# Ledger of designs, part 52: peptides against a protein of PDB entry 4LZF

Target 1, 155 residues: chain A of PDB entry 4LZF
Amino acid sequence: GGRLVVFPNGTRKELSADGQTVKVMFFNGDVKHTMPDQRVIYYYAEAQTTHITYPDGMEVLQFPNNQTEKHFPDGRKEITFPDQTVKTLHPDGREESVLTDGTIIQLNPDGSKVIQFNTGQREIHTADFKRREYPDGTVKTVYSDGRQETQYPTG

## One batch from the design tools (peptide; aimed at target 1 Y42)

Design b2_p29_7_s1 (made by RFdiffusion4, then SolubleMPNN; from b2_p29_7, 13 letters changed)
Fold by OpenDDE base, seed 5:
Structure b2_p29_7_s1 (fold): chain B 155 residues (1-155), chain A 29 residues (1-29)
Amino acid sequence: as target 1 above (155 residues)
Amino acid sequence: SAMEEKIAELKKRRAELEEELAREEAALA
């Protein structure tokens, strides 16, 4: 059978019969599960947050507000917000948000922004201009100096 | 960010608990 150890500080440690699963119940209410696959599931009792760590360095955080964060070994983070927006933070500083309506917002390290609307329109923001690209090929640009340009489709 | 700080705090608290457990285990060995 399994074994249970109760420590003087009130922390409890349970080992499965096969010895491959370890459950630690800390005196503060936190719980740590070490699984046979070496995945570690930690529950922060006060914060009501679950933190899963994988042997490859992947981490998953689940918050009580229904937010989930994935921390990839390459440094990328993927955040699923309570509203189901998914934001990806890349190691190079690029950020991408996918909204529930299908809109994609990209923030680039240089400060430029690209919005791909669910309508097929695209908007590009740079230091020098804001540009709207339309599905028909029309492009409207408003430059930082106030100049406006419309490029009409040619075919 | 506020969330990053919160995560860091949680990890810190966890580390303290895990270290305490290690001390308790060592004392019983």
Scores: peptide ipSAE 0.448, ipTM 0.896, DockQ to the pose 0.902
OpenDDE base, seeds 1, 2, 3, 4: peptide ipSAE 0.448, 0.442, 0.443, 0.448; ipTM 0.895, 0.894, 0.895, 0.895

Design b2_p29_7_s2 (made by RFdiffusion4, then SolubleMPNN; from b2_p29_7, 20 letters changed)
Fold by OpenDDE base, seed 1:
Structure b2_p29_7_s2 (fold): chain B 155 residues (1-155), chain A 29 residues (1-29)
Amino acid sequence: as target 1 above (155 residues)
Amino acid sequence: SAREKLIEELKEREKKLEEELEEELERLE
C-alpha cells in the first residue's frame, strides 16, 4: 500500500506502493509530483502554472492563459503563445516566429529580418534595404537612400 | 520581461518550499 505522511506545517507527502511516485502537497496549495521517469511536475497553485522538469535538463512551463514555454538543455527556448504562434529563441540570438497562417518571421543577430509570407512572397530587411521577392521571380528593392530597383525574371 | 520575472519568482518559490520540506524532514529524524 501507499504511504501518507502529514508534517507539522501542514505539508503532506504521499508515496506510491512501489515508491516510484511521490506527491507532495505543500501547505500553500502547491503540488510536486516526482514520476518514475524522474520527471518532476510542480504546480503553483496561486499562479495556476505548471512547471515540468526533465532529467535531461529540459523544462516546460504551462501558464493559465494557455501559453507554453519549453526551455531546452542547449539554451533554446520555444514559446507557444495563446494565439498558437510559436516563437523559437536560439542560443546564437536568432529568433523565429511561425504564425498560424504559415508566415515565418526570422530575426537575425545582425538585426536583419526575413519574412516568408504564406503567399510565397519573401521580404528581407537589412540596414541598407528592404527587398521583396515574388513567386514569379520579380525582386523589388527599396534602399535606405530612397533608390528603388526592380529585377525582372529572365524569360 | 514581466514573464521572465514571474518565471524566476516561481522557481525561487519552488526552491524555498523544497528547502523547508528538507528542514522538516531533518527535524523529524
Scores: peptide ipSAE 0.174, ipTM 0.774, DockQ to the pose 0.918
OpenDDE base, seeds 2, 3, 4, 5: peptide ipSAE 0.166, 0.161, 0.162, 0.165; ipTM 0.768, 0.768, 0.766, 0.770

Design b2_p29_7_s3 (made by RFdiffusion4, then SolubleMPNN; from b2_p29_7, 17 letters changed)
Fold by OpenDDE base, seed 5:
Structure b2_p29_7_s3 (fold): chain B 155 residues (1-155), chain A 29 residues (1-29)
Amino acid sequence: as target 1 above (155 residues)
Amino acid sequence: SSMEELIKKLKEREKENEELLKEEEAALA
């Protein structure tokens, strides 16, 4: 059978009969599960947050507000917000947000921004200009100096 | 970010609990 150890401080350690699962119930209410697949599931009682660590270095955090954060071994982070927006943080500093309406917002390390609207329009923000690209091929640029330029579609 | 700070604190709490468990196990051993 399994084993239960109760420590003087009130922490409890439960071992499965096969020894493949370990459950630690800490005196402060936190719970740690070590699974047969070597996943570690930690529950923070006060924060009501679950932290899963995988053998490959993946980490998943689940917050009580329905936010989920994934930390990939390559340093990438993926945050699913309560509103279901998904934000990806890349190791190179690039950020991408996918909104629920399908709009994609990309922030580049150089500070430039690209918005791909669900309408097919694209907006590019740089230090020098804001540019709007339309599905028909029209491009409108507003430069930092106040100059405006419109490029019409070439057939 | 506030979230990064929270995560850091949570990981610290986890580490502290693990160390306390090791101490308790060592004291019984």
Scores: peptide ipSAE 0.483, ipTM 0.907, DockQ to the pose 0.918
OpenDDE base, seeds 1, 2, 3, 4: peptide ipSAE 0.480, 0.478, 0.481, 0.480; ipTM 0.906, 0.906, 0.907, 0.906

Design b2_p29_7_s4 (made by RFdiffusion4, then SolubleMPNN; from b2_p29_7, 19 letters changed)
Fold by OpenDDE base, seed 5:
Structure b2_p29_7_s4 (fold): chain B 155 residues (1-155), chain A 29 residues (1-29)
Amino acid sequence: as target 1 above (155 residues)
Amino acid sequence: SAMEELIKQLKEREKKLEEELKKEEEALK
């Protein structure tokens, strides 16, 4: 059978009969599950938040508002917001957001920004210009000096 | 961010509780 240990401080530790699962119920209401696959599931009772750690170093946080954060071993973070927008933070400082409508927003380490609209239009922001690319091949550029250029599709 | 700070606090709390459990286990040896 399983084993239950109750410590003087009120913390309880439950071991499965096979010893592969450990459940710690801390005196503050927090719960820690160690699974056979070495995944650790920690539940913060007050915050109603779940924290999962994986043997490879990946971490997953699940918040009560339905936000989920994944912390990858390479330092990348992926945030799924309650509205199901997914934001990826890269170690190099690049950020990418994928909206539920299919729009993709990229923030680059150099400060440039690229928006890929669900309409097929793309907008590029740099220090020197703002450029709009249209599905028909038309490109409109507004330069920082106020110049405007329109390039029409060939053919 | 506020969320990053919350995560940090939660992780610190987890660590503290694990350390306390370790002390309780050592005291029972």
Scores: peptide ipSAE 0.253, ipTM 0.833, DockQ to the pose 0.920
OpenDDE base, seeds 1, 2, 3, 4: peptide ipSAE 0.246, 0.237, 0.243, 0.245; ipTM 0.830, 0.826, 0.831, 0.830

Design b2_p29_8 (made by RFdiffusion4)
Pose (drawn by RFdiffusion4):
Structure b2_p29_8 (pose): chain A 155 residues (1-155), chain P 29 residues (1-29)
Amino acid sequence: as target 1 above (155 residues)
Amino acid sequence: SARDAEIAALKAQRAANDAALAAEEAALA
């Protein structure tokens, strides 16, 4: 029916009957679970933070302010902030934010960006211009040279 | 950054706990 082992230093180890699951309760209050599928779940007592390592290379961190950070094997990093904005950082430097109100912000490493407002408008920033596109078909652009342009709807 | 330094400290703590546990298991064995 399993075993409990208590070490001189105060660390405790609990093994399942099949030995597939191991739980380690460290003297300092940290808790580690090793699962049969080799996931490792580590709880940091003082920091109140959980770190989960998956066999496929994925790592997940849960911070006590309810922030979650996911690290994908390819280098992508996904952050869920407490407000539930999801921000994705790509290794090439692109950043994408999907806010709960529906706004999407796409930032390129060269500094250009595309913003998709929940209102249906779209905004594009490049080295040459800032542009705003409207649901009615109107396009407004401000160029680097200071000129401003309005493209009116066909209708 | 500050968050990176926090994560690095947590991972160092985990490595230290695991090393202490391996020493206790070797002694018991």

Design b2_p29_8_s1 (made by RFdiffusion4, then SolubleMPNN; from b2_p29_8, 16 letters changed)
Fold by OpenDDE base, seed 1:
Structure b2_p29_8_s1 (fold): chain B 155 residues (1-155), chain A 29 residues (1-29)
Amino acid sequence: as target 1 above (155 residues)
Amino acid sequence: SHMEEQIRKLKEREERNEAELAREEAALE
């Protein structure tokens, strides 16, 4: 059978019969499960948040508002917001947000921003200009000096 | 960010709980 240890501070440690699963119920209501596969599931009682750590270094946080954060071993982070927008933070400083309508917003380390609309239009923001690219090949650029340029498709 | 601070506080809470458990276990040995 399993073993239960009750500590003076009120923390309880339960060992499975096979000894491969450990459940710690802390005095403050937090719960830690150590699984046979070495996955650790920690539940923060007050915050109602679950923190999962994997042997490969992956971490997953699940918040009560339905936000989920994945922290990858390579330093990448993936945040799924309550509205189901997915934001990826890359180690190089690049950020990418995928909206539920399919729009992709990219923030580059150089400060430039690219929006790929679900309509096929693309907008590029730099320090020097804002550029709108249309599916027909038309490109409209507004430069920081106020100059405007329209390039038409060859046809 | 606000979320980064929240995550930090949660991890600190976990570390404190684990440290306290380690003290309790050592006291039983």
Scores: peptide ipSAE 0.486, ipTM 0.912, DockQ to the pose 0.876
OpenDDE base, seeds 2, 3, 4, 5: peptide ipSAE 0.477, 0.477, 0.478, 0.479; ipTM 0.910, 0.910, 0.910, 0.910

Design b2_p29_8_s2 (made by RFdiffusion4, then SolubleMPNN; from b2_p29_8, 20 letters changed)
Fold by OpenDDE base, seed 4:
Structure b2_p29_8_s2 (fold): chain B 155 residues (1-155), chain A 29 residues (1-29)
Amino acid sequence: as target 1 above (155 residues)
Amino acid sequence: SHMEEQIRKLRERQKENEELLREQEAALE
């Protein structure tokens, strides 16, 4: 059978019969599950947060407000906000947000911004201009000096 | 960020709990 150890401080450690699953119930209410696949499921009682760590270095945090963060071994982070917007932070400094309406917002390390609208329009923001690209091939550019340019599709 | 700091504190809490457990285990051996 399994084994239960109760420590003087109130922490409890429960081992499965095969020893492959370990459950620690800490004195402060936190709970740690070590699974046979070596993933660790940690529950922070006060913060009501679940933190899963995988042997490959992947981490998943689930917060009580329904926010979820995935921390990938390569340094990438994926944040699912309560509104279900997904933001990805890349190691190179690029950030991408996918909105629930399908809009994709990309922030580039150079400070440029690209918005891919669900309408098929794309907007590009740079230090020098803001450009809107339309599905028909029309491109409208507003330059930082206030000039506006419209480029019409050929043909 | 605020969230990064929160996560840092949580990780520290986990580490502390694990250290305390090790100490408790060692004391019973």
Scores: peptide ipSAE 0.523, ipTM 0.914, DockQ to the pose 0.873
OpenDDE base, seeds 1, 2, 3, 5: peptide ipSAE 0.520, 0.519, 0.517, 0.523; ipTM 0.914, 0.913, 0.913, 0.915

Design b2_p29_8_s3 (made by RFdiffusion4, then SolubleMPNN; from b2_p29_8, 15 letters changed)
Fold by OpenDDE base, seed 4:
Structure b2_p29_8_s3 (fold): chain B 155 residues (1-155), chain A 29 residues (1-29)
Amino acid sequence: as target 1 above (155 residues)
Amino acid sequence: SHMEELIKKLKEREAENLALLAEEEARLA
């Protein structure tokens, strides 16, 4: 059968009969659960937060406000905010946010920003210009020196 | 960031709990 160990400090350790599941209930209310699939689920009682560690090194954090963070082995982070916006932080410093309406916002390491609107329009922000691209191929650019340019579609 | 600091604190809490467990297990072995 299973085994339950109760330590003097109040921490409890429960082992399944097959030894594949280990549940530690700490004296402070935290819980560590090691599963047969080798994932480790840690529950922080005070913060009401769940931390899952996978064998491949991926980590998932689930916060009480419904925010979820995935930390990938390659250093990438994916944050699902309570509003269901998904933000990806890349190791190279690039950030991408996907809004619920399908809009994609990209922040580049050089400080440039690209917004792909759900309308099909695209907006590019750089140190030198702000540019709006339209689905019909029209491109409007406002340069930092105040110059404005409109490029009309060809074909 | 706020969340990064929170995560850091949580990981520290986990590490402390695990250390205490290890000590308790070692003491009773």
Scores: peptide ipSAE 0.482, ipTM 0.908, DockQ to the pose 0.882
OpenDDE base, seeds 1, 2, 3, 5: peptide ipSAE 0.478, 0.478, 0.481, 0.480; ipTM 0.908, 0.908, 0.909, 0.908

Design b2_p29_8_s4 (made by RFdiffusion4, then SolubleMPNN; from b2_p29_8, 20 letters changed)
Fold by OpenDDE base, seed 4:
Order: structure tokens, then sequence, then C-alpha cells
Structure b2_p29_8_s4 (fold): chain B 155 residues (1-155), chain A 29 residues (1-29)
């Protein structure tokens, strides 16, 4: 059978019959499950947050507001916001947000920004200009000095 | 960010609980 240990401080440790699953119920209400696959599921009782740690170093955080964060071993983070926007933070400093409408927003380490609209339009923001690329090949550029340029498609 | 700080605090809480459990185990052995 299983084994239950109750500690003087009120923490409880439960072992499965096979000893492969460990459940610790901490005195503060937190719960830690160690699974046979070596993943650790920690539940923060007060914060109502779940933290899963995988053997490969992956971490998953689930917040009560439905925000989920995946922390990858390579340092990448993937945040799913309550509105289902997914933001990826790359180790190189690049950030990508995928909106529910399919719009992709990329922030580059150089400070440039690229927006891929769901309409097929693309907007590029740099220190020197904002450029809108249209599916038909038209490109409109607004320079920081106020100049505007339109490049019409050839063809 | 606020969330990063929260995560940090939660991880610290987890660590403290684990350390306390380890202490409890050692005290009983």
Amino acid sequence: as target 1 above (155 residues)
Amino acid sequence: SEREEQIKKLKEQEKKNEEELEKQLKELE
C-alpha cells in the first residue's frame, strides 16, 4: 500500500504503493507532486498557480487568470495571455506576439518592429522610417523626417 | 515585470517549503 508521513509542522508526504509518485502537502497548503516521469507539479495554494518542471528543464506556469507561461531550457519564454495572445521571448532579445486575429508582431533586438497583418500587409518600423508593404506590391514609406514615399508595383 | 516578480516570489516560496521539508526529514532521522 501507499505510505503517509505526517511531519510535526503539519506537512504531509504521501508515497504511492510503487513509490514512484510522491505527493507533498505542505503546511501552507502548497502541494508538490513528483511523478513517475520525473516531472514535478507544484501548486501554490494562495496564488492558485501551478508550476510544472520537466526533467529536460522545461517549466510551465499556469496562473488563475488563465495566463500560461512556458519557460524553455534554451531561455525562450512563451506566454499565453488570458486573451489568447501568444508572446514569445527569445534569448536573443527578439519578441514575437501572435494575436488572436492572426497578426504577428515582432520586436527585434535592434529596436525595429515588424507587423505582419492578417490582411497580408506588412509594416516595418525602424529608427528611420515606417514602411507598409501591401499584398499588391505597393510599398509606402514614411520617413522620420516627414517625407513619404510610395513605391508602386512593377508588373 | 510584475509577473516576473511574482514568479520569483513563488519559486522562492517553493524553495523554502522544500528546504523546510528537508529539515523536517533530517530532524526525524
Scores: peptide ipSAE 0.484, ipTM 0.902, DockQ to the pose 0.864
OpenDDE base, seeds 1, 2, 3, 5: peptide ipSAE 0.482, 0.480, 0.481, 0.479; ipTM 0.902, 0.901, 0.902, 0.901

## One batch from the design tools (peptide; aimed at target 1 D30 Y42 Y44 H51)

Design b2_p30_3 (made by RFdiffusion4)
Pose (drawn by RFdiffusion4):
Structure b2_p30_3 (pose): chain A 155 residues (1-155), chain P 30 residues (1-30)
Amino acid sequence: as target 1 above (155 residues)
Amino acid sequence: DEEALLAEEEALTAELEAAHAKFDEILAAR
């Protein structure tokens, strides 16, 4: 029916009957679970933070302010902030934010960006211009040289 | 048996230290 082992330093280890699950309760209050599928779940008592390592290379951190960070094997990092904004950082430097109100912000490493407002408007920033596109078909552009352009709807 | 138990204790202490070093690096990178 399993075992409990207590070490001189105060660390405790609990093994399941099949030995597939191991729980380690460290003297400092940290808790580690090793699961049969080899997931490792580590709880940091003082920092109140959980770190989960998956066999496929994925790592997940849960911070006490309810922020979650997911690290994918390819290098992608996805952050869920407490407000539930989801920000994705790609290794090439692209950043994408999907806010809860529906706004999407795409940032390129060259500094260009595309903003999709929940209101249906779209904004594009490049080295040459800033552009705003409207649901009615109107397009407004400000060029680097200071000129401003309005493209009116066909209708 | 006593020596095997102490070796296991030392291995678990080393794991504890390694986990905290990695966590401190993650916090520094933030």

Design b2_p30_3_s1 (made by RFdiffusion4, then SolubleMPNN; from b2_p30_3, 12 letters changed)
Fold by OpenDDE base, seed 5:
Structure b2_p30_3_s1 (fold): chain B 155 residues (1-155), chain A 30 residues (1-30)
Amino acid sequence: as target 1 above (155 residues)
Amino acid sequence: SAAALLAEEEALLKELEAEREKFKEYLASL
């Protein structure tokens, strides 16, 4: 069977029979699970937040509002908001948001913005222009100087 | 032994404190 140790301060440590799973129940209500795969699951009782640490350096935080944050070893962060929007922050400064309707919003390090609408339309924002690409191949560009250009599909 | 138990208790207390500090730092970075 497993082993349970109860410390004078009220902290409890439970070992599985094989010794591969360790559960520490701290006196403050926090809980730490060390799993056979070396994953560590920490529960912060006051914040009602779960923090999972993986051996490869991956970290996952689960907040009580259903927000989830993933921190990748390469420095990338992925945030799943309560509304299920997923935002990815890349180490190079690029940000991508995927909305539940399939719309993708990309913010590039150079300041440009690209929106891929679920309708198949694409909008590109740069310092010099705003461009709308339509599924039929039409492209409309409005330049910062006020010039407008329409490119018609070749077909 | 009683001494070993207290030493483990202290180690677990330090672990708790470290995790709490890590969490505070995380929250401060948001």
Scores: peptide ipSAE 0.365, ipTM 0.882, DockQ to the pose 0.918
OpenDDE base, seeds 1, 2, 3, 4: peptide ipSAE 0.365, 0.363, 0.337, 0.344; ipTM 0.881, 0.880, 0.873, 0.874

Design b2_p30_3_s2 (made by RFdiffusion4, then SolubleMPNN; from b2_p30_3, 18 letters changed)
Fold by OpenDDE base, seed 2:
Structure b2_p30_3_s2 (fold): chain B 155 residues (1-155), chain A 30 residues (1-30)
Amino acid sequence: as target 1 above (155 residues)
Amino acid sequence: SMAELLEEEEKLLKEQEEEKKKFEEYLKSL
């Protein structure tokens, strides 16, 4: 069976029978789990937030509103919002948001924006133009000077 | 022993403080 230690301050430490899992229940309601895979799961009682740290440097935060943030060792961050939108911040400065309807919004470091609609249409925004690409291969471009171009699919 | 128990208690308190500090630093970075 597991071993339970009760400390004078009211903190409790529980060891699994195999000794590979450690659960510390702090006097303030915080809980720390040390797992066999060396991940640490810390629950902040006041914030009602779970913080998972992995030995590779990955961190996961789970907030009480169901928002989840993942911090990857490569510097990438992934935020899952309560509405299940997923925003990824890449180390190169690119941001990508995946909406629940399947729409993907990319913000590039150069300031350009790409929207991949769930309909298969794609819109590209640059300083010089807005371009709409259609599934049939039609491309409509509106330039910043007001010029418009339409490219039709080559059969 | 009681001395060992108190030493472990202090260790766990330090670990708790470290976790709190990390979380506070995280929140400040937002």
Scores: peptide ipSAE 0.439, ipTM 0.900, DockQ to the pose 0.877
OpenDDE base, seeds 1, 3, 4, 5: peptide ipSAE 0.438, 0.434, 0.433, 0.436; ipTM 0.900, 0.900, 0.898, 0.900

Design b2_p30_3_s3 (made by RFdiffusion4, then SolubleMPNN; from b2_p30_3, 18 letters changed)
Fold by OpenDDE base, seed 4:
Structure b2_p30_3_s3 (fold): chain B 155 residues (1-155), chain A 30 residues (1-30)
Amino acid sequence: as target 1 above (155 residues)
Amino acid sequence: SAAALRAEEEELLEEEKKLREEFEEYLASL
């Protein structure tokens, strides 16, 4: 069987029979669970947050509001919001949000924004213009000076 | 031994404190 150690402060340590699983239940209600695959699961009782660390450097945070954050070893972060929108923060400063309807919003390091709508339309925002691209090949541009241009598909 | 248990208790307490501080710092960065 497993082994249980109870410390004077109320912290408890449980060892599996094979010694490959260790569960520490801290006196404050926090829990550290070391798994055979070397992942470590932390539970912060006050914050009701789970924090999983993996041997490869991956970290996963699970918040009580159902938000999940993945911290990748390459510095990328992926946030799944409670509404299931997924936002990816890239190390180069690029941000991408995938909405539940399939719309993709990209924020580029140069300040430009690209929205790929689920309808196949795309909107590009720059300092100089907003441009809407339509599936039929029509492109409408509104420039910062208020000028508008429509480009029609060449048949 | 009792001394070994106290030492392990102290180590676990230090670990808890460290983890809590790191987590609090992370939360403050959001």
Scores: peptide ipSAE 0.200, ipTM 0.804, DockQ to the pose 0.901
OpenDDE base, seeds 1, 2, 3, 5: peptide ipSAE 0.191, 0.192, 0.148, 0.199; ipTM 0.798, 0.798, 0.775, 0.803

Design b2_p30_3_s4 (made by RFdiffusion4, then SolubleMPNN; from b2_p30_3, 17 letters changed)
Fold by OpenDDE base, seed 2:
Structure b2_p30_3_s4 (fold): chain B 155 residues (1-155), chain A 30 residues (1-30)
Amino acid sequence: as target 1 above (155 residues)
Amino acid sequence: MEAELREEEEELLKEQEELREKFAEYLASL
């Protein structure tokens, strides 16, 4: 059967019958689970936050406000906000936000911005212009010098 | 047995402190 160890400081350690799952209940209320797949699930009692670490270097944080953060071994971070917006931070400095309505917002390292609207319209912001692309193929550009250009779809 | 139990207790406390410190550092970086 399982085994329970009680330490002098009040920390408790539970071993599964197969010995593959270990649960440590610390005296301060923190809890550590070591799983058969070598992932570690740590619960910070004061912060009410769950922290999962994987053997490949993946980390997952689950906050009490329902925000979830994934830290990938390649340095990428994925944040799911309480409103279910998903923001990805790339190692090169690129950021991508996917809104619940399907809108995608990309911030590029060069300062440019791309918005893919759920309507099929796309807006591109650069140092030189703002451009709106429409589903019908129309493209409207406003340049930083105030010049405007409209390209119409080929009929 | 008591010595081994105290050694394991100290190891668990050390690991806990390291995890809590890293977590605090992460929170401070946000």
Scores: peptide ipSAE 0.435, ipTM 0.901, DockQ to the pose 0.907
OpenDDE base, seeds 1, 3, 4, 5: peptide ipSAE 0.434, 0.426, 0.429, 0.427; ipTM 0.900, 0.898, 0.899, 0.899

Design b2_p30_4 (made by RFdiffusion4)
Pose (drawn by RFdiffusion4):
Structure b2_p30_4 (pose): chain A 155 residues (1-155), chain P 30 residues (1-30)
Amino acid sequence: as target 1 above (155 residues)
Amino acid sequence: TKAQILASFQDAGATARQMANVENYLDEAA
């Protein structure tokens, strides 16, 4: 029916009957679970933070302010902030944010960006211009040289 | 990676003591 082992230093280990699951309760209050599928779940008592390592290379952090950070094996990092904005950082420097109101912000490493407002408008920033596109078909552009352009809808 | 995890704890405002515990854990897991 399993075993409990208590070490002189105060660390406790609990093994399942099949030995597949191991739980370690460290003297400092940290808790580690090793699961049969080799996931490792670590709880940091003082920091009140959970770190989960998956066999496929994925790592997940859960912070006490309810922020979650996911690290994918390829280097991608996904952050869920407490407000539930999801921000994805790619290794090439691109950043994408999907806010709960529906706004999407895409930032390129060269500094250019595309903003998709929940209102249906779209904004593009480049080295040459800032552009706003409207649901009615109107396009408004401000160029680096200071000129401003309005492209009116066909209708 | 170890560096990414440590940076995440640093950004979360972890104390030096907490950082040291996390670093030990990562070293042992290596």

Design b2_p30_4_s1 (made by RFdiffusion4, then SolubleMPNN; from b2_p30_4, 22 letters changed)
Fold by OpenDDE base, seed 1:
Structure b2_p30_4_s1 (fold): chain B 155 residues (1-155), chain A 30 residues (1-30)
Amino acid sequence: as target 1 above (155 residues)
Amino acid sequence: SMEDILQSYREAGYSEEELERVREELEELS
């Protein structure tokens, strides 16, 4: 069977019969749970935060405000905010946010920004211009020098 | 092992000073 070790300071260590599951309950309320699949679940009692580490280097943080962060082995991070917006931070510096209304916002390393609206319109921001693309094919550009250009769809 | 327990405490954010107290306690049990 399993075994339980109780330390004088109140820390408890539970071992499964096969030794593949280990649960340490620290005297401060923190918990470390090592699973057979080698993932480790940390619970920080004061912060009420769960931190899961996977053998491949993946990490998942779950915060009490319902925010979740995934740290991928390749350096990518995915943050699900309490409002359910999902923000992805790529190793190359690119950031993408998907809003609950379907809008997608991309921030590029060069400082440019692309917004794909849920209406089908697309807006591109660069150092030189702001451009709006419409579903009908119309494109409106406002350049930094004040020029404005409209391109109309042709048959 | 004792070291595994200490490492668990370290990963839980305990200081080295706190770990020393845990080590002393565990050594008394051995």
Scores: peptide ipSAE 0.026, ipTM 0.573, DockQ to the pose 0.064
OpenDDE base, seeds 2, 3, 4, 5: peptide ipSAE 0.025, 0.022, 0.024, 0.026; ipTM 0.571, 0.550, 0.560, 0.573; seed 2 fails the geometry check

Design b2_p30_4_s2 (made by RFdiffusion4, then SolubleMPNN; from b2_p30_4, 21 letters changed)
Fold by OpenDDE base, seed 1:
Structure b2_p30_4_s2 (fold): chain B 155 residues (1-155), chain A 30 residues (1-30)
Amino acid sequence: as target 1 above (155 residues)
Amino acid sequence: SREDILQSYKEAGFSEEELERVRKYLEEEE
C-alpha cells in the first residue's frame, strides 16, 4: 500500500502504506526522512551532516567529525565536541564547558570566569581579582591593585 | 526546464519546502 515515485533526474520519494513515513532521496544525494514521531531527518550528502528537527522546535546537528549540536526550543545550545567536551550556551549569555576530566568552566555574562577543577579547587576570575579556593577552606585572592589576601579556614 | 521539473514534483505531492530545496539543488547543479 506504499507509494514510490521516481523522477527522471534520480529523485525518489517513498511513502509508507500508513503515510507515517516519508523518505525523499534527492538527486544530489541528500535525504529527507519524515518519521512517525514527526521528526524530520535531513542528510546532506556533500557535507555528510545530519540535521534532525523535532515538532517541539528542538534541532540536532551531527557533523562528520563527530561533533553534535543540540538547539533547544528555549534558545539553549549544547555542543558536544569530538573530544567529548560538552559546551552549553545559555540564553542569558552564560557558557559552561564540562571537560572530560570533570573540570567545569563557566563564562558569565559579566565577563567573570569560574573554573571548578576536578581536584576540588575553584578559581574565580573577575575584573577586580583572581581567587583560588582550596578544598581545605583556604582562599587566596590576588586583587587588581596588587594586594594579596589569604583567608585561612576556621575549625 | 527547471519549472517543468518543479511542476512535476508539485504534482507528485512535494511540499513547498521540498520544492524550494529542489530549486536550490537545481541551481547548484547549473
Scores: peptide ipSAE 0.352, ipTM 0.885, DockQ to the pose 0.041
OpenDDE base, seeds 2, 3, 4, 5: peptide ipSAE 0.347, 0.321, 0.342, 0.336; ipTM 0.882, 0.872, 0.880, 0.879

